# Peptides against a protein of PDB entry 2AZE, part 113

Target 1, 148 residues: chain A of PDB entry 2AZE
Amino acid sequence: AQECQNLEVERQRRLERIKQKQSQLQELILQQIAFKNLVQRNRHAEQQASRPPPPNSVIHLPFIIVNTSKKTVIDCSISNDKFEYLFNFDNTFEIHDDIEVLKRMGMACGLESGSCSAEDLKMARSLVPKALEPYVTEMAQGTVGGVF
Target 2, 101 residues: chain B of PDB entry 2AZE
Amino acid sequence: GRLEGLTQDLRQLQESEQQLDHLMNICTTQLRLLSEDTDSQRLAYVTCQDLRSIADPAEQMVMVIKAPPETQLQAVDSSENFQISLKSKQGPIDVFLCPEE

## One batch from the design tools (peptide; made by RFdiffusion4, then SolubleMPNN)

Design b1_p18_8_s3 (from b1_p18_8, 7 letters changed)
Fold by OpenDDE base, seed 2:
Structure b1_p18_8_s3 (fold): chain B 148 residues (1-148), chain C 101 residues (1-101), chain A 18 residues (1-18)
Amino acid sequence: as target 1 above (148 residues)
Amino acid sequence: as target 2 above (101 residues)
Amino acid sequence: MLPRYVSGKDPSTTFTLK
């Protein structure tokens, strides 16, 4: 019946929306874990050193990194007000945002790929509110995808 | 029947989405708290050593771009063109080079 | 080693990085 068809369409629509939100939530969780872990690391390091690092030796978030071979030639054009940049490379390059950098640093505890050790999982769980812990566990197991 | 089953499914999906929204709200709240905490933001940094761990400057040139929010980034990476364009609307863009050592 | 500031205070309109 047409009524059933309409409901089936709506069902699929809701399923897709939920799937999108699940992906978004996972990313948000990873960001939270990565940020908190980074802050915790740096706080501990500064306490051990009994001083902050030199101001020009650190890069505060947010940032983007671009890496390419040292042999790559880069031509850069900069506007007078530095609002616009144009980089031309003679070879391939990579772009990574700060979150990707943090993930590669291990700040997300390998949760992004479901490749976390027991200790990593423990750390990840400790960096989120209690309500999010079950979801972190599911992410670690690679079992996220349920409809609750 | 089929209608009743679909109706039940939709109700369950609605409840699931509400639960998901709740979790997302919790998560976004935590991120907001981090952004609003001055000390946390002071400690939210990476070092050149960190960057070397993911892209060794001995082999790779690593540029760091500090751009204001909502800066437009256009990248083309193909055999025909290798280009990055940055356009900021809120302020100047800073670019750094991570040294090898 | 500290990061090197590339953009500078008074950057040239065009420069080349190698």
Scores: peptide ipSAE 0.029, ipTM 0.881, DockQ to the pose 0.035
Fold by OpenDDE base, seed 4:
Structure b1_p18_8_s3 (fold): chain B 148 residues (1-148), chain C 101 residues (1-101), chain A 18 residues (1-18)
Amino acid sequence: as target 1 above (148 residues)
Amino acid sequence: as target 2 above (101 residues)
Amino acid sequence: MLPRYVSGKDPSTTFTLK
């Protein structure tokens, strides 16, 4: 009885660890897809334009964006060396990292939200190594972790 | 029996975890390769047009923060306080607004 | 791996670029 109890505890521990790793893997896959898709898009665009975009027109990763209503009043304090910033808002704001921006741009092919069309899925699969394709398929179907 | 069943379950879970570890290693390797590829890094950018598609500048102000590694960001968003604090250790922080169309 | 913003000591409010 005690042995069975110990194994049940271990089983639960392993299930939780697997769940965590699944989440981490999904995020890594999405990042990979998003990055590769972004690079591919930009490469194609530059080829079509026969030139890179103006330097001040692009934002290289990594970055963060903050958005708030245009009506929001923002006070900004900055150190002389620009090492420290303090922003005070009079209303709510949103923060998004670059990966989230890429996802919203569709760079992850809608895989992140289960809004992955057949064409999106094909693109997503093409941007990962073969070994990851089955997992991408599972993500698109929302069946990740179903085996557990 | 119960013991045998649990033992089998644990073996199956171990195999599943090993598979996950393998896949994660593949992903990590791919991301590392991207980071080491100069051309990929050069092409890893978004435009103001991209940002406008995420948050309409007609209604939303869009601020971009470029910070060096190890920069700390502290954010408070509550009814009592709306604040963002940035502190870098390795260099200056750049903050700029995304212009409207 | 590319530098990423990672949750700090307080994942709800603090982030660190790594």
Scores: peptide ipSAE 0.032, ipTM 0.881, DockQ to the pose 0.281; fails the geometry check
Fold by OpenDDE base, seed 5:
Formats: C-alpha cells, structure tokens, sequence
Structure b1_p18_8_s3 (fold): chain B 148 residues (1-148), chain C 101 residues (1-101), chain A 18 residues (1-18)
C-alpha cells in the first residue's frame, strides 16, 4: 500500500542518517582517544626527562604535513602578509592532517582499523567516559555497522 | 502486518538515533574540555621523531604547515600539475621543515 | 634536532626548496 511505501522511504532516510551519525561519532571518539593519549604520552615523557622539551623542538596541534621525495623541486611564493602561500612541485606529494598523523603514530590504539590488541582496547577504554566504552568495544570488534 | 512492523522499526530507529546524539554530545563535551585545558594544550604536540616515523626525512622532505582555523587548502596532484595553495583568513601561516637525523 | 623555519620573512618572496 501507499502508506507502507511512504514508511519505507522514511525508514531508509533514517537509516542513512544513522549511518552518517555513526561515522561522525566514530571519528569523534578516535580524535578524543588520540588527543588524550598524546597528552598522556608527552606528560610521562616530560616527567621522565624532568624537563619540558625545547620550545622549538616540538610542533603543537593543529598542523598539516606535506611530504614528497627529497628529489622533488618545490617553488614557493608568499604574500605580503603571509596569508597566502603557493607551492609548485615538479612531482607528486602527500598531504596529511594532524589527526591522520596521530592515527599513524598509534595514538588511536589501532581502533581506526579494528587492529586493537587487548592492551590497545584497554587503553582506548580508559581514555573515554564510561558511557562511550560500549561503543569503543563495538568499534574494536567491527560490529557497529552491522547493528541494523 | 507489514504496516505495524514498519511503525515499530521507525520507533526503534528513532531511539537509536537519540542514543547516537547523546553519545556525540558526550564526545563533543570531552573535546571541548581538552580545548579549554591549558595543560592539555601545552602537551598536545608532536616531535620531529614522531614525524620521521610517518615519513623519514632521509628519503622524504617533510614540511609542516601551521595555519589558523578556516584556512583554505587547495591541492592539485596530477600527471601535469602538482600544486598546493593556502589562503588564511585569521592570520599568518608558518611553514617548517623537519631536519634529517 | 630543531625544525628549520621555512616561512619567508620578506613579503612577496619567492624561493625554491630542494
């Protein structure tokens, strides 16, 4: 019937919205874990060294990295106020934001790829509020997308 | 019947979405707290050693871009053109190179 | 080791990195 068809359309709309929100939530969780884990690591490292690192030896978030072969030639032009930059390369390059860098550093405990060890999962759970722990577990198991 | 089943499904989906919204609010709150904590922000950094673990400067040139929020980044990476354009709205952009060990 | 500052200090500067 027409009513059932209308409800099916609404059902599909809601399922798609839920899928989008699941993706957004997972990214937020990964960011939270990565940031807290980074802070924890650095706090411990500074305690061990009994001093903070030199100010020019560290890069605070946020940042972006660009990497290319050392053989790549890069031409750069900078505006008067340094508000605009233009880089021209003679070969391919890669761009990574700080979140991606943190993930590759292991700061998200492998949760982003479902590659959590028991220790990784324990760490991940310890870095989120209690209400988020079940969802972290589901992410580690790769079962979030299959609940519907 | 089918109508009753669909009605029940919609109610369940509504509850699921509400739960997701709640969890997202919790996450957003936590991220805000991190942003407002001075000590956390002081410790929110990476080192050149960290970046070398991602792309070794012995083989790769690693450039770091510090740009204000709302900075526009446009990249072209094709067989004919390789270009990055940065346009900031809130302040100057800084660029650094990580040295080889 | 400290990162090298690359940003131009002079306005409208064009340079090549190798």
Amino acid sequence: as target 1 above (148 residues)
Amino acid sequence: as target 2 above (101 residues)
Amino acid sequence: MLPRYVSGKDPSTTFTLK
Scores: peptide ipSAE 0.029, ipTM 0.883, DockQ to the pose 0.035
Fold by OpenDDE base, seed 3:
Structure b1_p18_8_s3 (fold): chain B 148 residues (1-148), chain C 101 residues (1-101), chain A 18 residues (1-18)
Amino acid sequence: as target 1 above (148 residues)
Amino acid sequence: as target 2 above (101 residues)
Amino acid sequence: MLPRYVSGKDPSTTFTLK
């Protein structure tokens, strides 16, 4: 029947939208864990040192990283007001946002790849509200994808 | 029948999506709280040592770009062109070079 | 300390990192 066919199309549409939202939620969870873990790490470090680091020795979020070979020649043009930059490289480069940097630092506890140790998972769970803990567990197990 | 089954499925999917929306709202709320907390923002930093761990300056030059929100970034990485263009509308852009140890 | 790159008075000024 045509009516059933229409509903099946709608069902598929909703399933696809849910899948997209699952991906978005996972990224939000990773960001939350990474940020909180970073803050926690630095708080502990400053407490141990009994002082904050020198202002010019740290990079506060947000930021972007560009890396390239040490042999790469970079030409840079800057506007007077520093609102515009143009970089020309003679070889390939990589760009990473701060979230990716935090992930590579392990701030997301390996949850981004589902490679959490027991300790990593414990840390990850401790950095999210209670309502999100079950989802963190599913991410660690690689079982996210079902409809609940 | 089939119609009743599909109707029930759609209701269940709606409930599932609402649950996801709720969880996402929780996450965004937590992130907003972090952005509004002065102490958290003060502690939201990385060090040169951290950057070396992901891109060792012994092999790679590491450049840090701090730009205001909504800054436009255009990148071309091809055999003929290797270029990054930045344009801010809200303030100046800062560029740093991470030194080698 | 992280080296900081600052523009000059001429927006056409270009510098090269090697």
Scores: peptide ipSAE 0.029, ipTM 0.879, DockQ to the pose 0.033

Design b1_p18_8_s4 (from b1_p18_8, 7 letters changed)
Fold by OpenDDE base, seed 3:
Structure b1_p18_8_s4 (fold): chain B 148 residues (1-148), chain C 101 residues (1-101), chain A 18 residues (1-18)
Amino acid sequence: as target 1 above (148 residues)
Amino acid sequence: as target 2 above (101 residues)
Amino acid sequence: MLPRYVSGKNPSATFTLK
């Protein structure tokens, strides 16, 4: 009676927590794939060029980007020690972290949208430990969400 | 009965959560290994070309922000105010523009 | 070489960059 009701409440609570952890795990997997894929890409590129790129021509992680119309007027105020910045825009802007940038670059192999090609899926699987491969497969199929 | 069934369900959910925790630990470990690998960190970069591929600088200005860990970012994007505030506690913040090719 | 963006003043914070 009341005991069963209490257990049902607990069941729902645990299901919700599991759902949250599934989301977190998926994000961690995407980050791992994106980072490893980026490193692999750049390693190959440097090998082909037989030299690293000039230091000031690349942006190392971590970073964020802000984009806005070229017509947007931006006023920037900076503290003397450069510890504080204030940007005022006269129009809307967008902020993207480095992970989102990598995803848009395709570094997560399209796994973030569950629309991987066969080649993308193969790449994604190759960039994770064996224990994570089944989960990557489920992500690609959009079948993540069940309790195992 | 129902009580036994629910009890069993909870045990199964606990096991499932433990499996998730294990997988998450694996992922966290892998990310940590990447952060500790000097060569990987050296190769963890994007180019201006990469940024142009995601935000066309012909139409959009792209600004890059390099900030120390734990830097605070406040953003307001409304009809009344468009503002970004940055506050670092660990060092200077660097900001630069991505040029158009 | 990416051109630096520089000016002057102080702000408030809500998010945390890791």
Scores: peptide ipSAE 0.035, ipTM 0.881, DockQ to the pose 0.201; fails the geometry check
Fold by OpenDDE base, seed 4:
Structure b1_p18_8_s4 (fold): chain B 148 residues (1-148), chain C 101 residues (1-101), chain A 18 residues (1-18)
Amino acid sequence: as target 1 above (148 residues)
Amino acid sequence: as target 2 above (101 residues)
Amino acid sequence: MLPRYVSGKNPSATFTLK
């Protein structure tokens, strides 16, 4: 019947929307874990050193990194006000945002790839509110997207 | 019947979505709190050592770009063109090179 | 170690990184 068909269409639409929100939530969780873990690491490091690092020795978020072979030639042009940059490379390059950098640093505890140890999972859980812990567990198991 | 089954499915999906919305709100709240905490922002940094750990400076050149919010980035990476264009609206852009140890 | 600033004194000048 037409009514059933309409409901099936709506069902599919809702499933797709839920899938999108799941992806967004996972990313938000990873960001939260990564940021908190980074802050915690640095706080501990500064305490151990009994001083903060030199101002020009650190890169505060946000940032972007570009990496390429050392053999790559890069030509750069800059506007006088430094509002505009143009880089030309003679070979391929990679761009990574700060979140990706944090993930590669292990700040997300390997949760992004489901490669977290028991200790990593414990850390990840400790860096999120209690309500998010079950979802973190699902992420670690690779079972996100299953039945709610 | 079919209609009843679909109706029940939709109710279940609604509950699931509401749960997701709730969790997302919690996450966004936490991230906002982090952004508003001056101590957290002060400690939200990486070092050159960190960058070296993810991209070997012995083989790779690592360039750091600090750009204001809403900066536009265009990247082209093809066999014919390798280019990055940056355009800021809010202020100057800074570029740094991560040195090798 | 400290990261180094890439741009020269003349920001409008084109430079090459090798």
Scores: peptide ipSAE 0.027, ipTM 0.878, DockQ to the pose 0.035; fails the geometry check
Fold by OpenDDE base, seed 5:
Structure b1_p18_8_s4 (fold): chain B 148 residues (1-148), chain C 101 residues (1-101), chain A 18 residues (1-18)
Amino acid sequence: as target 1 above (148 residues)
Amino acid sequence: as target 2 above (101 residues)
Amino acid sequence: MLPRYVSGKNPSATFTLK
């Protein structure tokens, strides 16, 4: 009885760890797809234009976006060495990291929300190694972890 | 019996976790390859047009923060306080605005 | 892997700007 109880504890520990790793893997897959898709898009665009975009017109990763109403008053304090910033707003704001921006741009093919068309899924699969394709399919179907 | 069943379950879970670890290793390898490829990094950019699709500068101010790795960002967004603090240890932080559409 | 940021929400955190 005690041995069975010990194994039950271990079982629960492993189940929780697997759940955490599933979430981590899904995020890694989405990042990979988003980055590769972005690079592919830009490569194609530059080929069509036969030149790179003006340097001041693009923002290279990594970055963070902060947006707020144009009516929001912002006070900013900066250290002399520019190592520290303090922003005070008089209203709410939003923060988005570069990955979230890419997702909203559709670079993850809607896989993040399970809103993949057949073409989206095809693109997503093409941007990952073969070993990851089954998991991408599971993500699109919302069946990840269903066997547990 | 119950003991045998639990033992078998643990073996199956171990195998599943090992598979996840393997897949994660594949993913991290791919991401590393992207980070080490200079051409890929050259092409890893968004435009202000892309950002306008997320938040229209006609109605929203869009501020871009470029900071060194592991820069600390702390934010307070409540009814009483609206604040963002940035602290870098590896270099200066650059902040700029995207132009209006 | 690409550089990442450390984020957090701590209302008590303060910085001294120079």
Scores: peptide ipSAE 0.029, ipTM 0.882, DockQ to the pose 0.105
Fold by OpenDDE base, seed 2:
Structure b1_p18_8_s4 (fold): chain B 148 residues (1-148), chain C 101 residues (1-101), chain A 18 residues (1-18)
Amino acid sequence: as target 1 above (148 residues)
Amino acid sequence: as target 2 above (101 residues)
Amino acid sequence: MLPRYVSGKNPSATFTLK
């Protein structure tokens, strides 16, 4: 019946919305873990060093990085107020946001790829509220995808 | 029947979405707490050593860009054009190079 | 926490890196 068809359309719509939210939640969880882990790392490091690092030796979030071969020639144009930048490269480049940097640093404990050791998973779980722990576990196992 | 089954499915999906929303709210709250905590923000940094670990300046030039939220970024990476354009609406953009060690 | 980006444009003064 038409009514059933309408409900099936709605069902599919909701499933897709849920899927999108699941992806968003996973990313948020990874961000949370990465940030908390970073903060924890740095706090410990500063305690061990008995001082903070020199101001010019650190890069505070947020940031992005651009990397390219050291042989790449880059032309840069900057507006007077520094509101606008234009970079022209003579070869390919890569752009990474700070979260990706943190992930590559291992701050997300390999959870982003489902490649967690037992210790990695333990760390990841410890950095989220209790309510999120089951989801972290599912992410580590690669079993996220079902509907709650 | 089929109608009843679909109705049940929709109810279950609604409950699932509500639970998902709840988890997202929890997570968002945690991120907000991080952003509002001065000490956490002070400690939210990476070092040049960290950057070298992901892109060795011995082989790669690493440029750091600090831009305000909602900054427009356009990147073109093709055989014909390699370009990055930045346009901020909220303030100046800072760009600097990570030194090679 | 992360900056959000959109599509950009072009500026004035120029210099060359690397």
Scores: peptide ipSAE 0.029, ipTM 0.881, DockQ to the pose 0.059

## One batch from the design tools (peptide; made by RFdiffusion4, then SolubleMPNN)

Design b1_p19_1_s3 (from b1_p19_1, 10 letters changed)
Fold by OpenDDE base, seed 2:
Structure b1_p19_1_s3 (fold): chain B 148 residues (1-148), chain C 101 residues (1-101), chain A 19 residues (1-19)
Amino acid sequence: as target 1 above (148 residues)
Amino acid sequence: as target 2 above (101 residues)
Amino acid sequence: MQEQLERIKRQEALRQLAL
């Protein structure tokens, strides 16, 4: 009885660990797809334009976005060495990391929300190694969580 | 029996976790390859147009923060205080404003 | 013409931190 109880505890422990790793893997897959898709988009755009964009017109990853109402008053304090910043707003703001920005741009092909079209899914699969394709399919179907 | 069933479950979970670890290793390898590829890094950028598609500068002010790794970010968003604090350990922080037009 | 990004310090009233 005690042995079985110990194994049940261990089983639950492993299940939780697997669940956590599944979440991590999903994020890694989304990042990979988003990055590769972004690079592909930009490469194509530059080829079509026959030139890269002006240096001051683009932001390279990594970055963070902060947005607030255009009417929001912002006080900004900066250290001499620019190692420290302090922003005070008189109203609410939003923060988004670069991955979230890429997702909202559609770079993850809607895979993050299970809103992939057939073409989106095809694109997503094309941007990952063969071994990851089944998992991408499961993500699109919302069926992640099964036994491998 | 119960013991045999649990033992079998644990073996199956072990195999599942091993497969999961394998997939994660593949993913991390791909991401490392991207980070090591100079051309990919050169092309890993967004434009003001991209940012407008997410938050229109006509209605929203959009700031972009580029900070070194391990930079600390503290944010308070409440009725009493609206604040963002950044503290870098590895280098200077750059902040940009996305123009409205 | 493609838009140009501006550094925030050009657009906001800034004060230096006394650290």
Scores: peptide ipSAE 0.022, ipTM 0.875, DockQ to the pose 0.026
Fold by OpenDDE base, seed 4:
Order: sequence, then C-alpha cells, then structure tokens
Structure b1_p19_1_s3 (fold): chain B 148 residues (1-148), chain C 101 residues (1-101), chain A 19 residues (1-19)
Amino acid sequence: as target 1 above (148 residues)
Amino acid sequence: as target 2 above (101 residues)
Amino acid sequence: MQEQLERIKRQEALRQLAL
C-alpha cells in the first residue's frame, strides 16, 4: 500500500514536469517558426525590391514595444550613460516582447492560438526539422495536452 | 494489479519525457544556429508598417526599446502609478518612436 | 515615401536621472 502511494506521488510529479516541458517546447517551436518566417519574408521582400530597406526604417531583433494612448503624457528620464531609463505615464500602457509582436504579425502562422489554415500549417511544418512536424500538427489541432 | 499498473505508467512517462527532451534539444539547436547566422540576423527585423499592424500609431503611441542582454525591466501599471524602469548592465539603451505616417 | 523611425534623444524634452 505504501509502495503504491509512493509511486502515485512520483507519477504525479512526472506528469507535472512533462506538462511544463510541453509548454516550453511549444514556445520554442513558435519562436523558431516566427524567426524563420520573418527572415524568409524579409529576404523575399528585399529581393523583390532589389535593395535592403533604408536605415532607420527597420528594427532588428531583439526589442520590446511599449504602446499607450496618444493622449498619454510620458515623462522620460535618462542617465548620463543611457544605461538607465525611467518612464512615467499618466495612464495605462502595454508592453510586448519581440516574440509577441511576431505572433501578432502572423509570423507563427496562427499556430500559437490553433488558428491555422491548411496553408498556414503547411508553412509552419516547412520551417521546422522533420522531427518536430508531428508536434506542430498537434499544436495546430490543440491536442498537445496528451502524453506521448 | 495496482502496483504493476503504476510501474507501467512510470515507464511510459519516462519514455515520453525523453522524447520531449530530444525535441527540445532540436529546437534549441535550431535557434542557436539562427542566432549564429549573420545573414539571418541581418534579416531579422520588423518595419514601422509591421508595428502599425499591431498597434496603430493613429490611436496609440508606439515606442521601441532596444536594450542589451540582461537588461532589467520593471513595470508598474496600477491606478496609482504607471511606470517603466530600465537598467542595463552591458551597454546603452536605445529608444525609438514609430511615426504615425 | 521612406519610413523612418524617430530616435528619442536626450537633447529633447528629457530629464537626467540623478545617479
């Protein structure tokens, strides 16, 4: 009886660990897809334009975005060496990391929300190694929650 | 019996975890390769148009922050205080505004 | 038309942090 109880505790521990790793893997896959898709998009765009975009017209990764109402008053303080910034707002703001920006741009092909068209899924699969394709499929279907 | 069932479950879970670890290693390797590829890094950018698609500057001010690795970010968003603090340890921080037009 | 990002500079209406 005690032995079985110990094994049940261990079982639950392992299940939770697997769940955590599943979440981490999904995020890594999304990042990979988003990055590769972004690079491909830009490569194609530059080829079509026969030139790179003008300087200061693009933001290279990594970055973060802060957005707020245009009516929001922002007070900004900067250290002498620009190592420290302090922003004070008179209203709410939003912060987004570059990965979230890429997702909202559709660079993850809607895989992050399970909203992939057949074409989106095809693109997503093409941007990962073969070994990851089944997992991408599961993500698109929202069926990753299962244990292998 | 109960013991046999639990033992079997644990073995199956171990196999599943090993599979996950393998897949994660593959992903990590791919991301590392991307970070080490100069051409990929050159092409890893977004435009103002991209930013407008997620936060229209006609309605929202869009600020871009480029900070060195290990930069600390603290944000407070409450009815009494709205603040963002950035502290870099490895270099200067750059801040940009995305123009409306 | 060429899109350009605007760099926020200290020379504008920014304050120095007291460090």
Scores: peptide ipSAE 0.022, ipTM 0.873, DockQ to the pose 0.025; fails the geometry check
Fold by OpenDDE base, seed 1:
Parts: C-alpha cells; structure tokens; sequence
Structure b1_p19_1_s3 (fold): chain B 148 residues (1-148), chain C 101 residues (1-101), chain A 19 residues (1-19)
C-alpha cells in the first residue's frame, strides 16, 4: 500500500539522518577530547616551567597549517592591508586545520582511528562528561554504527 | 503486518535520534564552555615543536595562517596549478613560518 | 572593489616564529 511505501521512505530518511548525526557526534567528541587534552598538557607544562611560554613561541587556536617540500618555491602576493594573500607554489602542498594537527599530535588519544590503548581510553573518558563515556567506549571498540 | 512493523521501526528510530541529539547537545555545550573559558583559550596553543612533529621543517616548510573569522580560503592543487588564496573580511591575516630549529 | 596585491618573496612576507 501507498502508506507502507511512504513509511519505508521515511524510515530510510531517518536512518540516513541518524548516520550523519553519528558522524557529527564522533567529530564533536574528538574535538572536545583534543582541546581539553591540549589545555591539560599545556597547563601541566607551564606549571612545571613555572611560567608561560614566550608569546611569540606559540600558536593559539584557531589556525591553519600549510606544508610543502622545502624545495618548493613559493611566491607570495599580499595586499597593503594584509586582508588578501595569494600564494603560488611550483609543487604540491598540504593544508591541515588545527583539529587535524591536534589529532596527529595524539591529543585525541588515538580515538580517531580506534587505536586507543587502555591508558588512552582512560584519558579520553576522563575528558568528557559521564553521559558521553559510553559513546567514547563504542568509538574505541569500533562498535559505533548501530541504532541505540 | 508490514504497516505495524514499519510503525514500530519509526518509533524506535525516533527514540534513537532523540538520544543522539541529547548527546550532541551535551557535547556542543562542553565545547562552548571551553570556548568561553579565558584560561582554557589561553592554554589552547601549539608550539613549534608540536608542528615539527607533524611536518619536520628539516624536510618540509611549515606555514601557519592566523586569519579572522569568515576568511575565505581557496586552494588549488592540480598538476598545473598550485595556489592558495586568502581573503579576509574582518581584519588582517597573519602568516608565520615555523623555523627549522 | 578588488584590493591591489604586491608580490613578495616568502622570506619577506612571512614572520618567523620564535622558539
């Protein structure tokens, strides 16, 4: 019947929406863990050093990273007010946002790839509210994807 | 029957989505709180050593871009064109080079 | 209105991070 067909379409729509939200939630969790872990690391480091780092020695979030071979020739055009930049490279380059940098730094505890040690998982869980801990566990186990 | 089964499935999916939305709200709230915490933002930084761990300046040139919100970034990476264009609407863009040492 | 651009070598255009 037409009613059943309509409900089947709606079912598929909701399943896809849930799938998308699951991906979004995972990314949000990773961001939270990465940010909190970074802050914790730096707080500890500054406490050990008994002072903050020099202002020009650190890069605060947000930022973008561009890397290329040292042999790559880069031509840069800048507007007088520095509102506009144009970079021309003679070879390939890579762009990374700050979140990706944090992940590669291990700030997400390897949760992004499901490569968490027991200690990593413990750290990850400690950096999220209790309500999110089960989901962190599922991410680490690779069991995210089912309807809950 | 089929109708009853589909109806039940939709109810279950609705409950699942509501739970998911709840978790997302919790997570988003935590991120907002972190963003609004001055001390946390002061400590939200990476060092040159961190950047070297991602791309060693001994082999790679590492450029850092600090741009105001809503800055447009256009990148072309093809066999013939390798280009990055930045256009800010809210202020100047700062670009830094991570030193090798 | 398009802004005028000046070509600058990367050595001059980029600020070095301090260690």
Amino acid sequence: as target 1 above (148 residues)
Amino acid sequence: as target 2 above (101 residues)
Amino acid sequence: MQEQLERIKRQEALRQLAL
Scores: peptide ipSAE 0.026, ipTM 0.877, DockQ to the pose 0.030
Fold by OpenDDE base, seed 3:
Structure b1_p19_1_s3 (fold): chain B 148 residues (1-148), chain C 101 residues (1-101), chain A 19 residues (1-19)
Amino acid sequence: as target 1 above (148 residues)
Amino acid sequence: as target 2 above (101 residues)
Amino acid sequence: MQEQLERIKRQEALRQLAL
């Protein structure tokens, strides 16, 4: 029947929307863990050093990173007010946002790839509210994807 | 029948989506709390050593870009064109290189 | 404002950005 077919289409639409929200939630969880873990690391490091690092020796979030071969020739044009930048490269480059940098630093405890040790998982769970712990566990196991 | 089954499925999906929304609200609340905490923001930094750990400046040049919110970034990475364009509406953009050690 | 980092600076006219 046409009515049933319409509902089946709606069902599929909702399933896709839920899938998108699942991905968004996972990213939010990873961001939270990464940020809190970074702050915790730096707090501990500063305590051990008994002082904060020099103000001009650190890079505060947010930022982005561009990397390319040292052999790459880069031409940079900057507007007078520094509101506009244009970079021309003679070879390929990579761009990474701060979250990706934190993930590569291990700040997300390997949760992003489902490669958590027992210690990593314990750390990850400790950095989220109780309501999110079951989801963190599922992420670590790679079992996220079902409708609950 | 089939209609009743589909109707029930849609209700269940609605409940699932509501649960996701709830969890997402918890996450966004936590992130806002972090953004509002002065000490957390002070400690939200990486070092040049951190950047070297993920991209060795001995082999690769590492450029850091600090741009105001809502800055537009356009990148082209093709065989004919390798370009990055930045356009800010809220202030100057700062760009610097991570040094080798 | 980073002391240990090299700032990339090249002042260009707006027309230069348009290539």
Scores: peptide ipSAE 0.017, ipTM 0.875, DockQ to the pose 0.028; fails the geometry check

